# Peptides against a protein of PDB entry 7QUU, part 11

Target 1, 43 residues: chain A of PDB entry 7QUU
Amino acid sequence: DAVEPSVEKEYKKIISFRDTVFEGKHQQFLVPNNVRLKFLRDR

## One batch from the design tools (peptide; made by RFdiffusion4, then SolubleMPNN)

Design b2_p30_4_s4
Fold by OpenDDE base, seed 2:
Structure b2_p30_4_s4 (fold): chain B 43 residues (1-43), chain A 30 residues (1-30)
Amino acid sequence: as target 1 above (43 residues)
Amino acid sequence: KKEELEKLLKGIHPKKKIDQEELKKILEEY
């Protein structure tokens, strides 16, 4: 099943978020949780 | 709540359907 281009774009953003959330646990610099979560709350 | 989010995010890959409503609920509670 060809994933719609819009849905693929959303998956890429969620994967990027996943990676950023997991990487951000290992980063000494706390990216404000609000910035990471804002992208998903505004959907 | 953090562990639930981690568990959900670990299951996400480009070839799987994501329950966006479940993801949204977990993130609203996070």
Scores: peptide ipSAE 0.024, ipTM 0.426, DockQ to the pose 0.037
Fold by OpenDDE base, seed 4:
Structure b2_p30_4_s4 (fold): chain B 43 residues (1-43), chain A 30 residues (1-30)
Amino acid sequence: as target 1 above (43 residues)
Amino acid sequence: KKEELEKLLKGIHPKKKIDQEELKKILEEY
């Protein structure tokens, strides 16, 4: 299924967050919940 | 909880549907 461009932009933010945490560039617990949840609220 | 979040985030791809409510619930626990 083709994902809408708006939804794709949000997924890119979530993936960027994932990669930052998993690469050890940022500690998972130091990322504020408000920033994490912003990815979901913009949809 | 960390392992559950990691499993969920590893599954996220631009072409996949994600359960946003599940993701939100998991993220609120951190």
Scores: peptide ipSAE 0.024, ipTM 0.436, DockQ to the pose 0.036
Fold by OpenDDE base, seed 1:
Structure b2_p30_4_s4 (fold): chain B 43 residues (1-43), chain A 30 residues (1-30)
Amino acid sequence: as target 1 above (43 residues)
Amino acid sequence: KKEELEKLLKGIHPKKKIDQEELKKILEEY
């Protein structure tokens, strides 16, 4: 299954956020709304 | 939903480069 361009953009945000969290630059368990995947919102 | 995404991020090893396909597989488990 080809990943849609919208989903790819959201994955890049998650990877960037992961790196920020693991670098200690962000509070653990603080996920900003702009990093959340659209398909996780529909659950 | 927030907790689910946080559990997902914790499942990704911090020293491992993750590509889009690997991240997709991890997302399918949640």
Scores: peptide ipSAE 0.022, ipTM 0.426, DockQ to the pose 0.033
Fold by OpenDDE base, seed 5:
Structure b2_p30_4_s4 (fold): chain B 43 residues (1-43), chain A 30 residues (1-30)
Amino acid sequence: as target 1 above (43 residues)
Amino acid sequence: KKEELEKLLKGIHPKKKIDQEELKKILEEY
């Protein structure tokens, strides 16, 4: 299934955020509101 | 939910490369 362009953009943000968090060796983090996936809100 | 996304990100191994399809599969568990 082709990932919708909106969902693909949200996935790229999550991957980038994950990489940034782990590069910093952060054991605890708070997910920024602008990285939240829309479809996770409807579940 | 914010908590679900935080749990997801904590479950991803820092040395593991993840693509969009792998991320999609993990997100289907939430």
Scores: peptide ipSAE 0.021, ipTM 0.421, DockQ to the pose 0.032

Design b2_p30_5_s3 (from b2_p30_5, 12 letters changed)
Fold by OpenDDE base, seed 2:
Structure b2_p30_5_s3 (fold): chain B 43 residues (1-43), chain A 30 residues (1-30)
Amino acid sequence: as target 1 above (43 residues)
Amino acid sequence: KEEKLKELLKKYLEGKISLEEFLKKKKEIL
């Protein structure tokens, strides 16, 4: 089933958050490793 | 169910699973 546009929009925000905060991916720059939030990851 | 959803969200935020897999597994838990 296709994801509803409303639901897709909400989860795209989570993906953007994931990519920025955990993966350090940004359209303009790479987020440094020390700025990444790791508190949700297992050590 | 809540703990399963929290763990699933954690995996998604960790980048261990795609959006597609997250949505699929969410539907299976609910």
Scores: peptide ipSAE 0.142, ipTM 0.644, DockQ to the pose 0.125
Fold by OpenDDE base, seed 4:
Structure b2_p30_5_s3 (fold): chain B 43 residues (1-43), chain A 30 residues (1-30)
Amino acid sequence: as target 1 above (43 residues)
Amino acid sequence: KEEKLKELLKKYLEGKISLEEFLKKKKEIL
């Protein structure tokens, strides 16, 4: 299934967070766990 | 289900899995 544009934007935030925290590739990006988990449950 | 999603998200954030594998495993949990 194609990922909807709204869904893709939120996954890009997760990737940016990952790349910042674990890979040091980006500026620090805050994604709250509750928001991420809610998003994952609703998709 | 929430604990499974947390563990899956942790693996993804740690770079242990790709986005593709993450999305696949998410569908299996939901």
Scores: peptide ipSAE 0.156, ipTM 0.646, DockQ to the pose 0.071
Fold by OpenDDE base, seed 3:
Order: C-alpha cells, then structure tokens, then sequence
Structure b2_p30_5_s3 (fold): chain B 43 residues (1-43), chain A 30 residues (1-30)
C-alpha cells in the first residue's frame, strides 16, 4: 500500500519531532534533558 | 500499511511499546 505524499510528509515531521524531543538524536538542537521523553525508550 | 504504521506510532507515542519494539515492528510493516 502506497502512503499518500501528504500523509508521508506529515509522518516525517512527527518522526523528526520524536527523534529530536523523544530520542534526542538531533544533537545540533539543544533539547533539555527534562523535555526528553525517556520513558518512550525504556518501556 | 498506512493504518498499521499509524497504530504502531500511536502505541510508541503513548509509551505502550519500547523504541526497540517499535523499530522492529516498523521494519516488519515496511
């Protein structure tokens, strides 16, 4: 099943947000440790 | 596939599954 380009674009934004705020993968952005949702990695 | 990915992402964002399980299941769906 092909995902519509519009849906894929919004999905990529959510994944980028998650990778920054939830996972802290984007080291170029200073995400404070208290904002990082660590529980999503450890559950 | 889209609905399965949406439900999987929802489970991860709700903290119902680990990052490891999310990545594993995502690879199985894609």
Amino acid sequence: as target 1 above (43 residues)
Amino acid sequence: KEEKLKELLKKYLEGKISLEEFLKKKKEIL
Scores: peptide ipSAE 0.138, ipTM 0.649, DockQ to the pose 0.073
Fold by OpenDDE base, seed 5:
Structure b2_p30_5_s3 (fold): chain B 43 residues (1-43), chain A 30 residues (1-30)
Amino acid sequence: as target 1 above (43 residues)
Amino acid sequence: KEEKLKELLKKYLEGKISLEEFLKKKKEIL
């Protein structure tokens, strides 16, 4: 089955979120990966 | 195709696969 456009849009959002949160991509400021991952663990 | 993409995305979120591998396998499914 073809992937619906709505589902593809959701996957793109999740990828963008993953890149921002885990890889530090699309950030306006430089945050070291170790610090970023620490903030996720401490919450 | 949707179920395969969901499982692939789950693996990526769990850190079981890299972004590169995810994008490669995504293109193979689509």
Scores: peptide ipSAE 0.138, ipTM 0.654, DockQ to the pose 0.095

Design b2_p30_7_s1 (from b2_p30_7, 20 letters changed)
Fold by OpenDDE base, seed 2:
Structure b2_p30_7_s1 (fold): chain B 43 residues (1-43), chain A 30 residues (1-30)
Amino acid sequence: as target 1 above (43 residues)
Amino acid sequence: NKAYEEAKKEEEEKKRREEEERERRRKEEE
C-alpha cells in the first residue's frame, strides 16, 4: 500500500515539530561568555 | 580561581582566532 501523499505530509510535520520541541528543550540557553566569566570570577 | 583563568584564556584565544580569520578573508577579497 503506497502511503497517501496527505499522510506522508502529516508525518513530516509531526517529526519536524518533535525535533523542534526536542531541540528547543536542548537549546542550552547560550549563557553569554561575559556572564559565564563573571560567574566564575565572583565565586 | 583556576576555572576563571582557564575560561578567560579560552575566550582570549577564541577572539584571537576569529580576528586572524577575519584578516585572512579581507586579504583574499583584495
Scores: peptide ipSAE 0.159, ipTM 0.635, DockQ to the pose 0.011
Fold by OpenDDE base, seed 5:
Structure b2_p30_7_s1 (fold): chain B 43 residues (1-43), chain A 30 residues (1-30)
Amino acid sequence: as target 1 above (43 residues)
Amino acid sequence: NKAYEEAKKEEEEKKRREEEERERRRKEEE
């Protein structure tokens, strides 16, 4: 089944948006880089 | 500590890329 090139473009936009929103949401639960660097330094 | 130096280098590179992107946006709005 050849997915129409229009539907593939929309699907790629939805994935990119999902991934950007998910990365943005995950960044709120990610340990801040300064805390990670402190942990790695003190190890 | 190799893991500390690698993570520090990655953070410094990320900050540089974020600054370059902010500077491009300012130049596109002029």
Scores: peptide ipSAE 0.147, ipTM 0.631, DockQ to the pose 0.013
Fold by OpenDDE base, seed 3:
Structure b2_p30_7_s1 (fold): chain B 43 residues (1-43), chain A 30 residues (1-30)
Amino acid sequence: as target 1 above (43 residues)
Amino acid sequence: NKAYEEAKKEEEEKKRREEEERERRRKEEE
């Protein structure tokens, strides 16, 4: 089943946020350093 | 975790550079 374009868009945002926090690369969303450090500590 | 220690060190080095730059600007305005 083709995922609806709305659901695919939200899924791409979640992946981009995860990858930004993990890689520390500025992608579509600026993650604050304190949030990045918390994520890396709590992993 | 190695990734946490590297990211923490990078943030501490960034804060030090921003403090040194603020100290230079204060000395140039006197």
Scores: peptide ipSAE 0.125, ipTM 0.614, DockQ to the pose 0.009
Fold by OpenDDE base, seed 1:
Structure b2_p30_7_s1 (fold): chain B 43 residues (1-43), chain A 30 residues (1-30)
Amino acid sequence: as target 1 above (43 residues)
Amino acid sequence: NKAYEEAKKEEEEKKRREEEERERRRKEEE
């Protein structure tokens, strides 16, 4: 079955995104400690 | 605010350890 090259590219992106999420390769939003402390102080 | 005081204490302790480590590295490079 020749899957259209457009649809195959979309599946490859979804799989790559899933694997990146599960592998923790997403750069966690590094909240600077000074911003975290300001938030905790103002709460 | 207990959560602020705990997080502030943890950050101050972390900064102290990072300063002590940087001072050790500087003394090992001399």
Scores: peptide ipSAE 0.159, ipTM 0.640, DockQ to the pose 0.006

